# Peptides against a protein of PDB entry 7VSI: the designs that were tried, part 19

Target 1, 32 residues: chain A of PDB entry 7VSI
Amino acid sequence: EDISEDPSWARVVNLNALLMMAVAVFLWGFYA

## One batch from the design tools (peptide; aimed at target 1 L18 V25)

Design b2_p26_4_s4 (made by RFdiffusion4, then SolubleMPNN; from b2_p26_4, 21 letters changed; failed a check: too like the target's own chain)
Amino acid sequence: MAAALAANLNALLMMIVAVFLEIASA

Design b2_p26_5 (made by RFdiffusion4)
Pose (drawn by RFdiffusion4):
Structure b2_p26_5 (pose): chain A 32 residues (1-32), chain P 26 residues (1-26)
Amino acid sequence: as target 1 above (32 residues)
Amino acid sequence: SAFLLNSVLLLLGLLLILVLGLLFFS
């Protein structure tokens, strides 16, 4: 237990996770 | 509580990208 992620790295991983989804959604759109 | 809030905000961001992608590409 004790899940305390540092907010800075947390912002970084959240940001690139959302970027990954943005790229995946783009690829879905590109390929109809 | 901070971990849960961060997970919920990430989920909302993911859902927003899906909605915007659906509106843009469909």

Design b2_p26_5_s1 (made by RFdiffusion4, then SolubleMPNN; from b2_p26_5, 18 letters changed; failed a check: too like the target's own chain)
Amino acid sequence: DEAEWARVVNLNGLLMMAVAGFFWFF

Design b2_p26_5_s2 (made by RFdiffusion4, then SolubleMPNN; from b2_p26_5, 17 letters changed; failed a check: too like the target's own chain)
Amino acid sequence: DEAEWARVVLLNGLLMMAVAGFFWFF

Design b2_p26_5_s3 (made by RFdiffusion4, then SolubleMPNN; from b2_p26_5, 15 letters changed; failed a check: too like the target's own chain)
Amino acid sequence: SAALWARVVNLNALLMMAVAGFLWFF

Design b2_p26_5_s4 (made by RFdiffusion4, then SolubleMPNN; from b2_p26_5, 18 letters changed; failed a check: too like the target's own chain)
Amino acid sequence: DRAEWARVVNLNGLLMMAVAGFFWFF

Design b2_p26_6 (made by RFdiffusion4)
Pose (drawn by RFdiffusion4):
Structure b2_p26_6 (pose): chain A 32 residues (1-32), chain P 26 residues (1-26)
Amino acid sequence: as target 1 above (32 residues)
Amino acid sequence: SLSTAMVAVLVVAAVVAAVVYFYVTS
């Protein structure tokens, strides 16, 4: 238990996770 | 229809990511 992620690294990982989704959605669109 | 679906996926992902961010930082 005690899931306390530091907010800084939390922002970093949330950002690149959203970026990964943006890329995946792009690839979905590119390939119809 | 494909463009609407792609935007919906990105909105859902953003909402889920915000919920997870505030849970793990609180």

Design b2_p26_6_s1 (made by RFdiffusion4, then SolubleMPNN; from b2_p26_6, 18 letters changed; failed a check: too like the target's own chain)
Amino acid sequence: DLLAANLQVLLNMALAVFVAFAAVTA

Design b2_p26_6_s2 (made by RFdiffusion4, then SolubleMPNN; from b2_p26_6, 16 letters changed)
Fold by OpenDDE base, seed 3:
Structure b2_p26_6_s2 (fold): chain B 32 residues (1-32), chain A 26 residues (1-26)
Amino acid sequence: as target 1 above (32 residues)
Amino acid sequence: SLANLNLEVLLNMALALFVAYAAVTS
């Protein structure tokens, strides 16, 4: 219970994770 | 440089952004 996620913040974190993945793909493309 | 990005990479970036959109609208 102490580490249960608030649903709204879970969405924010998941969105940011996916945006970071897009940035990683950009860097991969830039240097590949 | 940015001009050297190939279509495959750009499409993968677009896919990631689409999945992000789906995550916040679902």
Scores: peptide ipSAE 0.126, ipTM 0.661, DockQ to the pose 0.109
OpenDDE base, seeds 1, 2, 4, 5: peptide ipSAE 0.124, 0.115, 0.120, 0.124; ipTM 0.660, 0.638, 0.646, 0.661

Design b2_p26_6_s3 (made by RFdiffusion4, then SolubleMPNN; from b2_p26_6, 16 letters changed)
Fold by OpenDDE base, seed 1:
Structure b2_p26_6_s3 (fold): chain B 32 residues (1-32), chain A 26 residues (1-26)
Amino acid sequence: as target 1 above (32 residues)
Amino acid sequence: SLEELNEQVLLNMALALFVAYLLVTS
């Protein structure tokens, strides 16, 4: 319980992680 | 060609991220 993720903020963090990965993939498409 | 392979890999990764987005927001 002490180290368990808050469900609402876990979703926000996961969405931001996916956005960062999407940006990385498109940057790779243009510059790698 | 290698160029076509790279394009397909990028498109598949974009699709995978979209599916992951749907799972997170469901």
Scores: peptide ipSAE 0.081, ipTM 0.595, DockQ to the pose 0.145
OpenDDE base, seeds 2, 3, 4, 5: peptide ipSAE 0.066, 0.069, 0.069, 0.069; ipTM 0.577, 0.593, 0.585, 0.585

Design b2_p26_6_s4 (made by RFdiffusion4, then SolubleMPNN; from b2_p26_6, 18 letters changed; failed a check: too like the target's own chain)
Amino acid sequence: SLEEENLRVLLNMLLAVFVAELLVTS

Design b2_p26_7 (made by RFdiffusion4)
Pose (drawn by RFdiffusion4):
Structure b2_p26_7 (pose): chain A 32 residues (1-32), chain P 26 residues (1-26)
Amino acid sequence: as target 1 above (32 residues)
Amino acid sequence: PTSVFVSVLFVVLVVLVVVSLVSLVS
């Protein structure tokens, strides 16, 4: 237990996770 | 309809990335 992620790294991981989804959605669109 | 949905979803994800990047920089 005690899930306390530091907010800084949390912002970093959240950002690149969203970026990954943006890329995957792009690839979905590119390939119809 | 799939092309419009994918374009809207992509724009939403770009906005979320920009908002998260502004929060990280600040």

Design b2_p26_7_s1 (made by RFdiffusion4, then SolubleMPNN; from b2_p26_7, 22 letters changed; failed a check: too like the target's own chain)
Amino acid sequence: SMAAELQANLNALLMMAVAVFLELLS

Design b2_p26_7_s2 (made by RFdiffusion4, then SolubleMPNN; from b2_p26_7, 23 letters changed; failed a check: too like the target's own chain)
Amino acid sequence: SLAEQLQANLNALLMMAVAVFLELQA

Design b2_p26_7_s3 (made by RFdiffusion4, then SolubleMPNN; from b2_p26_7, 23 letters changed; failed a check: too like the target's own chain)
Amino acid sequence: DLAKKLAENLNALLMMAVAVFLELLA

Design b2_p26_7_s4 (made by RFdiffusion4, then SolubleMPNN; from b2_p26_7, 22 letters changed; failed a check: too like the target's own chain)
Amino acid sequence: SLEEELQQNLNALLMMAVAVFLELAS

Design b2_p26_8 (made by RFdiffusion4)
Pose (drawn by RFdiffusion4):
Structure b2_p26_8 (pose): chain A 32 residues (1-32), chain P 26 residues (1-26)
Amino acid sequence: as target 1 above (32 residues)
Amino acid sequence: STLQTVSLVLLYLVIAFLIVSNLLSP
């Protein structure tokens, strides 16, 4: 237990996870 | 298709909103 992620790294991981989804959605669109 | 174009716009808008919200979070 005790899931306390530091907010800084949390921001970083959240950001790149959203970027990954943006890229995946792009690839879905590119390939119809 | 029109439906796929609408879905892509919606998905990017949601992702952009979440990125902005994450960057503005204290």

Design b2_p26_8_s1 (made by RFdiffusion4, then SolubleMPNN; from b2_p26_8, 21 letters changed; failed a check: too like the target's own chain)
Amino acid sequence: SAELERALAANLNALFMMAVAVLAAP

Design b2_p26_8_s2 (made by RFdiffusion4, then SolubleMPNN; from b2_p26_8, 20 letters changed; failed a check: too like the target's own chain)
Amino acid sequence: SAAALAALVANLNALFMMAVAVLAAP

Design b2_p26_8_s3 (made by RFdiffusion4, then SolubleMPNN; from b2_p26_8, 21 letters changed; failed a check: too like the target's own chain)
Amino acid sequence: SPALQAALQANLNALFMMAVAVLAAP

Design b2_p26_8_s4 (made by RFdiffusion4, then SolubleMPNN; from b2_p26_8, 20 letters changed; failed a check: too like the target's own chain)
Amino acid sequence: SAALARALEANLNALFMMAVAVLLAP

## One batch from the design tools (peptide; aimed at target 1 L18 F26)

Design b2_p27_1 (made by RFdiffusion4)
Pose (drawn by RFdiffusion4):
Structure b2_p27_1 (pose): chain A 32 residues (1-32), chain P 27 residues (1-27)
Amino acid sequence: as target 1 above (32 residues)
Amino acid sequence: TFSSALVLAVVTFVVLFVVVAVVTYLS
């Protein structure tokens, strides 16, 4: 237990996770 | 096709970023 992620690295990982989703959605659109 | 896919990706990113920001503020 004790899931305390440091907010800084948390912001970083959240940001690139959303970026990954943006890229995947782009690829979905590009390939119809 | 490229421009439409890019607009979709930008919109999806912006919506998800706003949702994460709102949930983090409320928590």

Design b2_p27_1_s1 (made by RFdiffusion4, then SolubleMPNN; from b2_p27_1, 24 letters changed)
Fold by OpenDDE base, seed 4:
Structure b2_p27_1_s1 (fold): chain B 32 residues (1-32), chain A 27 residues (1-27)
Amino acid sequence: as target 1 above (32 residues)
Amino acid sequence: NVAAALEAALNALLAQLAAALAAAAAA
């Protein structure tokens, strides 16, 4: 089975992950 | 306080959106 990632979708997923991490940090910081 | 949390999340999204778009353009 080919488990290699499509480079364009890998980029989309990585950028989405960074955005979600940023939101999570700001929510954590708001209630900290 | 849901309203304040939502405001914080929106501010974070708006602040990070430009950076994400710039990163996407550079990659």
Scores: peptide ipSAE 0.053, ipTM 0.526, DockQ to the pose 0.203
OpenDDE base, seeds 1, 2, 3, 5: peptide ipSAE 0.042, 0.044, 0.053, 0.043; ipTM 0.511, 0.501, 0.496, 0.516

Design b2_p27_1_s2 (made by RFdiffusion4, then SolubleMPNN; from b2_p27_1, 21 letters changed)
Fold by OpenDDE base, seed 1:
Structure b2_p27_1_s2 (fold): chain B 32 residues (1-32), chain A 27 residues (1-27)
Amino acid sequence: as target 1 above (32 residues)
Amino acid sequence: TVEAALQLALNVLVAALAALVAAAAAA
């Protein structure tokens, strides 16, 4: 069974990961 | 102060992440 990602969904997941990292850093900065 | 330096570093980091997200969205 191939575990390769669909390129469109891979992009969506990667963008959401980056957004979550940005939000996490923002929250860290806000409460630091 | 250390706190001021951290705040500056965080501002730069948040801005860099925002730019990275924007660049990734355009790819």
Scores: peptide ipSAE 0.103, ipTM 0.616, DockQ to the pose 0.140
OpenDDE base, seeds 2, 3, 4, 5: peptide ipSAE 0.093, 0.102, 0.092, 0.103; ipTM 0.611, 0.618, 0.601, 0.613

Design b2_p27_1_s3 (made by RFdiffusion4, then SolubleMPNN; from b2_p27_1, 19 letters changed)
Fold by OpenDDE base, seed 1:
Structure b2_p27_1_s3 (fold): chain B 32 residues (1-32), chain A 27 residues (1-27)
Amino acid sequence: as target 1 above (32 residues)
Amino acid sequence: MEEAALQLALDTLVALLEALAAAAAAA
């Protein structure tokens, strides 16, 4: 079974990670 | 005290999301 990450899905995951970081920064900034 | 607990929770959330982002970038 090929366990290599599909580059397109890797990009989607990375973009979602950045989105979640933006949410976290918003929460931190709002409640800090 | 509630504010300090919330800030701790937010700090840990940020740290976890940064770790997840780093893991995603390294994949």
Scores: peptide ipSAE 0.084, ipTM 0.573, DockQ to the pose 0.103
OpenDDE base, seeds 2, 3, 4, 5: peptide ipSAE 0.048, 0.056, 0.080, 0.051; ipTM 0.514, 0.502, 0.539, 0.484

Design b2_p27_1_s4 (made by RFdiffusion4, then SolubleMPNN; from b2_p27_1, 21 letters changed)
Fold by OpenDDE base, seed 4:
Structure b2_p27_1_s4 (fold): chain B 32 residues (1-32), chain A 27 residues (1-27)
Amino acid sequence: as target 1 above (32 residues)
Amino acid sequence: TVAAALAAALNALVALLAAAEAAAAAA
């Protein structure tokens, strides 16, 4: 399948996405 | 501000979700 995700890399990407969201919300809170 | 309070709560929530994912990956 051409668009299948590797499960190990899926977790790495998802974890990094959550960390980036945490940083973005922290910055929003800091400047709000 | 209200926005800062909401942002702090959401920041904490996302951090907890990140910790949960890290724990699940380590299991």
Scores: peptide ipSAE 0.093, ipTM 0.586, DockQ to the pose 0.210
OpenDDE base, seeds 1, 2, 3, 5: peptide ipSAE 0.088, 0.078, 0.091, 0.091; ipTM 0.575, 0.570, 0.580, 0.585

Design b2_p27_2 (made by RFdiffusion4)
Pose (drawn by RFdiffusion4):
Structure b2_p27_2 (pose): chain A 32 residues (1-32), chain P 27 residues (1-27)
Amino acid sequence: as target 1 above (32 residues)
Amino acid sequence: SRFFSSLFSAVVVFVVGLVVSAFLDSL
């Protein structure tokens, strides 16, 4: 237990996770 | 047209994700 992620690295990982989804959605659109 | 429509959709999804993340962090 005790899941306390530091907010800074939390922001970083959240950001690149959203970026990954943006890229995946782009690839879905590109390939119809 | 296909490339730019896909790119626009990806930007919209990314921005919506940032807005939702910022709203949840405010709570």

Design b2_p27_2_s1 (made by RFdiffusion4, then SolubleMPNN; from b2_p27_2, 18 letters changed)
Fold by OpenDDE base, seed 2:
Structure b2_p27_2_s1 (fold): chain B 32 residues (1-32), chain A 27 residues (1-27)
Amino acid sequence: as target 1 above (32 residues)
Amino acid sequence: SRVAAALALALLVLLAGLLALAAAAAL
């Protein structure tokens, strides 16, 4: 319970993590 | 060059895949 994730916020965090990874791939492709 | 084009395509496929995963995670 103490370190358990709220399911709704877990989804938000995971979505944002994937979006950041997509942006990072775009930046790598454009600038590398 | 062909190598540059192949790398560009690979990165675009990776981007598309990550966007698809993001969309799936939103469901």
Scores: peptide ipSAE 0.053, ipTM 0.560, DockQ to the pose 0.185
OpenDDE base, seeds 1, 3, 4, 5: peptide ipSAE 0.050, 0.052, 0.051, 0.051; ipTM 0.549, 0.559, 0.554, 0.553

Design b2_p27_2_s2 (made by RFdiffusion4, then SolubleMPNN; from b2_p27_2, 19 letters changed)
Fold by OpenDDE base, seed 5:
Structure b2_p27_2_s2 (fold): chain B 32 residues (1-32), chain A 27 residues (1-27)
Amino acid sequence: as target 1 above (32 residues)
Amino acid sequence: DRVERALRLALAVLVAGLAALEALLAQ
């Protein structure tokens, strides 16, 4: 069976991924 | 040194800002 994402949840996940990346870069900038 | 730290923080703020802008444009 083919695996596909629900478009609405894909958008939510992608936005959260961007936010998490921003937080990670902030932590790197502040502490590393 | 202080300059290196300031540059790293500036980069962090830039990336955070770009992520926020992408989130806004996705709305």
Scores: peptide ipSAE 0.084, ipTM 0.611, DockQ to the pose 0.154
OpenDDE base, seeds 1, 2, 3, 4: peptide ipSAE 0.082, 0.082, 0.082, 0.081; ipTM 0.607, 0.608, 0.609, 0.605

Design b2_p27_2_s3 (made by RFdiffusion4, then SolubleMPNN; from b2_p27_2, 18 letters changed)
Fold by OpenDDE base, seed 3:
Structure b2_p27_2_s3 (fold): chain B 32 residues (1-32), chain A 27 residues (1-27)
Amino acid sequence: as target 1 above (32 residues)
Amino acid sequence: SRVAAALALGLLVLLAGLAALAALAAL
């Protein structure tokens, strides 16, 4: 439990991770 | 370069949309 995530904040983190991946793909594609 | 930019923007929109759908599914 010491490293367990609160489910609401886990959702927020995961969604932000996906958005960051989208931005990274944009940058990769734009400058490719 | 314009084609590359358009493809990159398209992928950005698609991936952002998938993130939005994931948010909706988690409600």
Scores: peptide ipSAE 0.072, ipTM 0.608, DockQ to the pose 0.211
OpenDDE base, seeds 1, 2, 4, 5: peptide ipSAE 0.064, 0.071, 0.061, 0.046; ipTM 0.599, 0.606, 0.592, 0.553

Design b2_p27_2_s4 (made by RFdiffusion4, then SolubleMPNN; from b2_p27_2, 20 letters changed)
Fold by OpenDDE base, seed 1:
Structure b2_p27_2_s4 (fold): chain B 32 residues (1-32), chain A 27 residues (1-27)
Amino acid sequence: as target 1 above (32 residues)
Amino acid sequence: DRVEAALANALMVLLAGLAALAAAAAA
């Protein structure tokens, strides 16, 4: 079974990861 | 305090900027 990452989906996942990090820091900055 | 708030703001801007740059690189 091939578990190699599809380049297009890798890009989507990476972008969502960066968005989630930005949201997390926003929550920290405003509420912590 | 003000230093903590400034640091939080800087980190928010930096991470938002990184997200924007990554989006631009994907185009």
Scores: peptide ipSAE 0.106, ipTM 0.635, DockQ to the pose 0.178
OpenDDE base, seeds 2, 3, 4, 5: peptide ipSAE 0.088, 0.089, 0.104, 0.088; ipTM 0.617, 0.621, 0.634, 0.620

Design b2_p27_3 (made by RFdiffusion4)
Pose (drawn by RFdiffusion4):
Structure b2_p27_3 (pose): chain A 32 residues (1-32), chain P 27 residues (1-27)
Amino acid sequence: as target 1 above (32 residues)
Amino acid sequence: GGLSTGLFLAALFLVFVVPLYVFWAFS
């Protein structure tokens, strides 16, 4: 237990996770 | 499909998630 992620790294990992989804959605669109 | 469709869908996704991420980062 005690899931306390530092907010800074948390912002970093959230950001690149959203970026990954943006890329995946792009690839879905590119390939119809 | 194609580059324009991929870019449009990626941009559209960012329109939904960027505001949420910014709100969270500042809360």

Design b2_p27_3_s1 (made by RFdiffusion4, then SolubleMPNN; from b2_p27_3, 16 letters changed)
Fold by OpenDDE base, seed 3:
Structure b2_p27_3_s1 (fold): chain B 32 residues (1-32), chain A 27 residues (1-27)
Amino acid sequence: as target 1 above (32 residues)
Amino acid sequence: GGLAAGLAAALAFLAAVLPLLLAELAA
């Protein structure tokens, strides 16, 4: 089985991951 | 807490990961 990512979709996933982390940090700061 | 604190935290995070964002855009 090949678990390698398509490079274009890897970029999309990585950017969305960072955006989701930013949302999580927003929520932390909001309720801190 | 509050909106200003949340936004400040989120923007600080985005600033910190800016090199990673730029690396992705440059790839």
Scores: peptide ipSAE 0.527, ipTM 0.858, DockQ to the pose 0.808
OpenDDE base, seeds 1, 2, 4, 5: peptide ipSAE 0.526, 0.526, 0.526, 0.526; ipTM 0.857, 0.858, 0.858, 0.857

Design b2_p27_3_s2 (made by RFdiffusion4, then SolubleMPNN; from b2_p27_3, 15 letters changed)
Fold by OpenDDE base, seed 5:
Structure b2_p27_3_s2 (fold): chain B 32 residues (1-32), chain A 27 residues (1-27)
Amino acid sequence: as target 1 above (32 residues)
Amino acid sequence: GGLAAGLAAALAFLALTLPLFLAEALS
């Protein structure tokens, strides 16, 4: 089974993951 | 805590990670 990602969509997903992590870090700092 | 602390933390995180992401994307 080929589970390889399209490189362009992988980049979009990775950027969204990065932004979600930034939001999580924001919340951590907000309530710290 | 507070808004400033949250923003500082998030911006520090992005300052460290976004350049690496861009370097990968533009390589």
Scores: peptide ipSAE 0.605, ipTM 0.897, DockQ to the pose 0.922
OpenDDE base, seeds 1, 2, 3, 4: peptide ipSAE 0.603, 0.604, 0.600, 0.602; ipTM 0.897, 0.896, 0.895, 0.896

Design b2_p27_3_s3 (made by RFdiffusion4, then SolubleMPNN; from b2_p27_3, 16 letters changed)
Fold by OpenDDE base, seed 5:
Structure b2_p27_3_s3 (fold): chain B 32 residues (1-32), chain A 27 residues (1-27)
Amino acid sequence: as target 1 above (32 residues)
Amino acid sequence: GGLAAGLAAALAFLAEVLPLLLAEMLA
């Protein structure tokens, strides 16, 4: 089984991960 | 806490990350 990531989809996933972290930081700050 | 505090935190995070995201998009 090849577990190597497709480079294009890896970038999409990474960008979405960073956006989700921004949302998480917003929620953290909201309840801080 | 509060909406303003959360918004400020989100904006601070994005201000730090956006240049990196743009650099990656344009690479």
Scores: peptide ipSAE 0.063, ipTM 0.610, DockQ to the pose 0.745
OpenDDE base, seeds 1, 2, 3, 4: peptide ipSAE 0.054, 0.058, 0.059, 0.052; ipTM 0.592, 0.599, 0.596, 0.586

Design b2_p27_3_s4 (made by RFdiffusion4, then SolubleMPNN; from b2_p27_3, 17 letters changed)
Fold by OpenDDE base, seed 5:
Structure b2_p27_3_s4 (fold): chain B 32 residues (1-32), chain A 27 residues (1-27)
Amino acid sequence: as target 1 above (32 residues)
Amino acid sequence: GGLAAGLALMLAYLALTLPLLLALMQS
């Protein structure tokens, strides 16, 4: 099976991953 | 801990990752 990424969807996934990490950092700081 | 601490840390993280975000928007 071909597992190559479509470049446009790779961008969407990466941007959402970084946004999710920002939210995680907020929660970490909030409950620290 | 608290809202202010969470917001400050989030903003720091975003400041550090902003160049990467902009690069991803470009490429």
Scores: peptide ipSAE 0.114, ipTM 0.689, DockQ to the pose 0.783
OpenDDE base, seeds 1, 2, 3, 4: peptide ipSAE 0.111, 0.106, 0.097, 0.089; ipTM 0.684, 0.661, 0.654, 0.653

Design b2_p27_4 (made by RFdiffusion4; failed a check: too like the target's own chain)
Pose (drawn by RFdiffusion4):
Structure b2_p27_4 (pose): chain A 32 residues (1-32), chain P 27 residues (1-27)
Amino acid sequence: as target 1 above (32 residues)
Amino acid sequence: SWARVVNLNAVLMMLVAAYLLGRFLSS
């Protein structure tokens, strides 16, 4: 237990996870 | 609360823009 992620790295991981989804959604659109 | 709504809408708009960019470049 004790899941305390440092907010800085948390912001970094959250940001690139959203970026990954943006790229995947782009690829979905590109390929109809 | 407002900040959460703004962030959510920004993420949704980013996903919509990425989808539409994919459709545009596929044409």

Design b2_p27_4_s1 (made by RFdiffusion4, then SolubleMPNN; from b2_p27_4, 10 letters changed; failed a check: too like the target's own chain)
Amino acid sequence: EAWRVVNLNALLMMLVAAFLWGFFFAA

Design b2_p27_4_s2 (made by RFdiffusion4, then SolubleMPNN; from b2_p27_4, 11 letters changed; failed a check: too like the target's own chain)
Amino acid sequence: EAWRVVNLNALLMMAVAAFLWGFFYAA

Design b2_p27_4_s3 (made by RFdiffusion4, then SolubleMPNN; from b2_p27_4, 10 letters changed; failed a check: too like the target's own chain)
Amino acid sequence: SVWRVVNLNALLMMAVAAFLWGFFFAA

Design b2_p27_4_s4 (made by RFdiffusion4, then SolubleMPNN; from b2_p27_4, 10 letters changed; failed a check: too like the target's own chain)
Amino acid sequence: DLWRVVNLNALLMMLVAAFLWGFFYAA

Design b2_p27_5 (made by RFdiffusion4)
Pose (drawn by RFdiffusion4):
Structure b2_p27_5 (pose): chain A 32 residues (1-32), chain P 27 residues (1-27)
Amino acid sequence: as target 1 above (32 residues)
Amino acid sequence: SSRLLLSLVVLVVLVVLAFVFSFLLYS
């Protein structure tokens, strides 16, 4: 237990995870 | 060409939202 992620790294991971989804959604659109 | 342009517009919007969301959540 004790899931305390440091907010800074948390921001970084959350950001690039969203960026990954943005890229995947782009690829979905590109390929119809 | 229209499908590529639309996909690029959607990608730019999602990228911008990712930065705005992360800024608002963690600042």

Design b2_p27_5_s1 (made by RFdiffusion4, then SolubleMPNN; from b2_p27_5, 18 letters changed; failed a check: too like the target's own chain)
Amino acid sequence: SARLAAALANLNALLMMAVAVTLALYD

Design b2_p27_5_s2 (made by RFdiffusion4, then SolubleMPNN; from b2_p27_5, 18 letters changed; failed a check: too like the target's own chain)
Amino acid sequence: DERLKKALENLNALLMMAVAVALALYS

Design b2_p27_5_s3 (made by RFdiffusion4, then SolubleMPNN; from b2_p27_5, 19 letters changed; failed a check: too like the target's own chain)
Amino acid sequence: DEQLKKALENLNALLMMAVAVTLALYS

Design b2_p27_5_s4 (made by RFdiffusion4, then SolubleMPNN; from b2_p27_5, 19 letters changed; failed a check: too like the target's own chain)
Amino acid sequence: DARLEAALANLNALLMMAVAVTLALYD

Design b2_p27_6 (made by RFdiffusion4)
Pose (drawn by RFdiffusion4):
Structure b2_p27_6 (pose): chain A 32 residues (1-32), chain P 27 residues (1-27)
Amino acid sequence: as target 1 above (32 residues)
Amino acid sequence: SFTTRFLVALSVFVVLVVAAFLFSYFF
């Protein structure tokens, strides 16, 4: 237990995870 | 048809990238 992620790295991981989804959604659109 | 679909997909990608940065800055 004790899931305390430092907010800084948390921001970084959250950001690039959203970016990964943005790329995936782009690829879905590109390929119809 | 391909050029239209590509431009729509790219626009959506750009909006999602901007939204990701704004969301991570504010939250």

Design b2_p27_6_s1 (made by RFdiffusion4, then SolubleMPNN; from b2_p27_6, 23 letters changed; failed a check: too like the target's own chain)
Amino acid sequence: DLEAQLARALANLLMLLAMAVAVAEAA

Design b2_p27_6_s2 (made by RFdiffusion4, then SolubleMPNN; from b2_p27_6, 23 letters changed; failed a check: too like the target's own chain)
Amino acid sequence: DLEKQLALATALLLALLALAVLVALLT

Design b2_p27_6_s3 (made by RFdiffusion4, then SolubleMPNN; from b2_p27_6, 22 letters changed; failed a check: too like the target's own chain)
Amino acid sequence: SLAERLARARALLLMLLALAVAVALLY

Design b2_p27_6_s4 (made by RFdiffusion4, then SolubleMPNN; from b2_p27_6, 20 letters changed; failed a check: too like the target's own chain)
Amino acid sequence: SLAARLQAALANLLALLALAVLVALLN

Design b2_p27_7 (made by RFdiffusion4)
Pose (drawn by RFdiffusion4):
Structure b2_p27_7 (pose): chain A 32 residues (1-32), chain P 27 residues (1-27)
Amino acid sequence: as target 1 above (32 residues)
Amino acid sequence: NLSFALSLLVVALVLIAVSEVVSFFLS
Protein backbone atom coordinates (compact mmCIF):
# COMPACT_ATOMS: atom_id res chain seq x y z
CA GLU A 1 0.00 0.00 0.00
CA ASP A 2 1.05 3.67 0.52
CA ILE A 3 0.76 4.69 -3.14
CA SER A 4 2.26 8.22 -2.97
CA GLU A 5 3.72 9.13 -6.36
CA ASP A 6 5.65 12.36 -6.39
CA PRO A 7 3.51 14.96 -8.22
CA SER A 8 6.32 15.93 -10.61
CA TRP A 9 6.98 12.51 -12.08
CA ALA A 10 3.22 11.99 -11.87
CA ARG A 11 2.73 14.97 -14.20
CA VAL A 12 5.39 13.62 -16.54
CA VAL A 13 3.90 10.11 -16.78
CA ASN A 14 0.39 11.44 -17.13
CA LEU A 15 1.50 13.74 -19.91
CA ASN A 16 3.25 11.13 -21.98
CA ALA A 17 0.42 8.63 -21.42
CA LEU A 18 -2.01 11.17 -22.90
CA LEU A 19 0.44 11.76 -25.72
CA MET A 20 0.52 8.05 -26.43
CA MET A 21 -3.26 8.02 -26.67
CA ALA A 22 -3.15 11.03 -29.00
CA VAL A 23 -0.76 9.14 -31.27
CA ALA A 24 -2.87 5.96 -31.18
CA VAL A 25 -6.02 7.93 -32.03
CA PHE A 26 -4.10 9.57 -34.89
CA LEU A 27 -3.12 6.17 -36.25
CA TRP A 28 -6.75 5.01 -35.98
CA GLY A 29 -7.81 8.00 -38.04
CA PHE A 30 -5.04 7.67 -40.58
CA TYR A 31 -5.95 4.10 -41.30
CA ALA A 32 -9.69 4.87 -41.52
CA ASN P 1 -8.00 10.05 -44.06
CA LEU P 2 -4.76 12.00 -43.38
CA SER P 3 -6.67 15.30 -42.91
CA PHE P 4 -9.16 13.61 -40.55
CA ALA P 5 -6.34 11.92 -38.57
CA LEU P 6 -4.47 15.25 -38.30
CA SER P 7 -7.65 16.97 -37.08
CA LEU P 8 -8.00 14.25 -34.37
CA LEU P 9 -4.37 14.74 -33.36
CA VAL P 10 -4.79 18.56 -33.10
CA VAL P 11 -7.95 18.14 -30.92
CA ALA P 12 -6.17 15.69 -28.67
CA LEU P 13 -3.14 18.00 -28.29
CA VAL P 14 -5.40 21.00 -27.53
CA LEU P 15 -7.19 18.98 -24.83
CA ILE P 16 -3.84 17.91 -23.31
CA ALA P 17 -2.62 21.56 -23.32
CA VAL P 18 -5.83 22.77 -21.65
CA SER P 19 -5.46 20.00 -18.98
CA GLU P 20 -1.84 21.04 -18.29
CA VAL P 21 -2.83 24.72 -18.03
CA VAL P 22 -5.71 23.91 -15.64
CA SER P 23 -3.40 21.61 -13.56
CA PHE P 24 -0.77 24.43 -13.35
CA PHE P 25 -3.23 26.88 -11.97
CA LEU P 26 -4.82 24.41 -9.53
CA SER P 27 -1.41 23.48 -8.19

Design b2_p27_7_s1 (made by RFdiffusion4, then SolubleMPNN; from b2_p27_7, 18 letters changed)
Fold by OpenDDE base, seed 5:
Structure b2_p27_7_s1 (fold): chain B 32 residues (1-32), chain A 27 residues (1-27)
Amino acid sequence: as target 1 above (32 residues)
Amino acid sequence: NLERALALLNAALMMILALQEAAELAA
């Protein structure tokens, strides 16, 4: 089974993952 | 506290890395 990623969409996913993690940490930092 | 301050610095680093990924995508 092929689960390979297109390189451009892999980069889009990676940058959004980083942004989501940053938002999560900011929420914890200020509200938990 | 110190733990949260360090976490916020780490979050800022993650945003910088995200901007770098975006710049490479746009190149």
Scores: peptide ipSAE 0.273, ipTM 0.793, DockQ to the pose 0.213
OpenDDE base, seeds 1, 2, 3, 4: peptide ipSAE 0.263, 0.272, 0.271, 0.271; ipTM 0.789, 0.793, 0.792, 0.792

Design b2_p27_7_s2 (made by RFdiffusion4, then SolubleMPNN; from b2_p27_7, 19 letters changed; failed a check: too like the target's own chain)
Amino acid sequence: SLAEALALLNAALMMILAALAAAAAAA

Design b2_p27_7_s3 (made by RFdiffusion4, then SolubleMPNN; from b2_p27_7, 18 letters changed; failed a check: too like the target's own chain)
Amino acid sequence: NLALALALLNAALMMIVAALARADLEA

Design b2_p27_7_s4 (made by RFdiffusion4, then SolubleMPNN; from b2_p27_7, 16 letters changed; failed a check: too like the target's own chain)
Amino acid sequence: NLERALALLNAALMMIVALLELEELLS

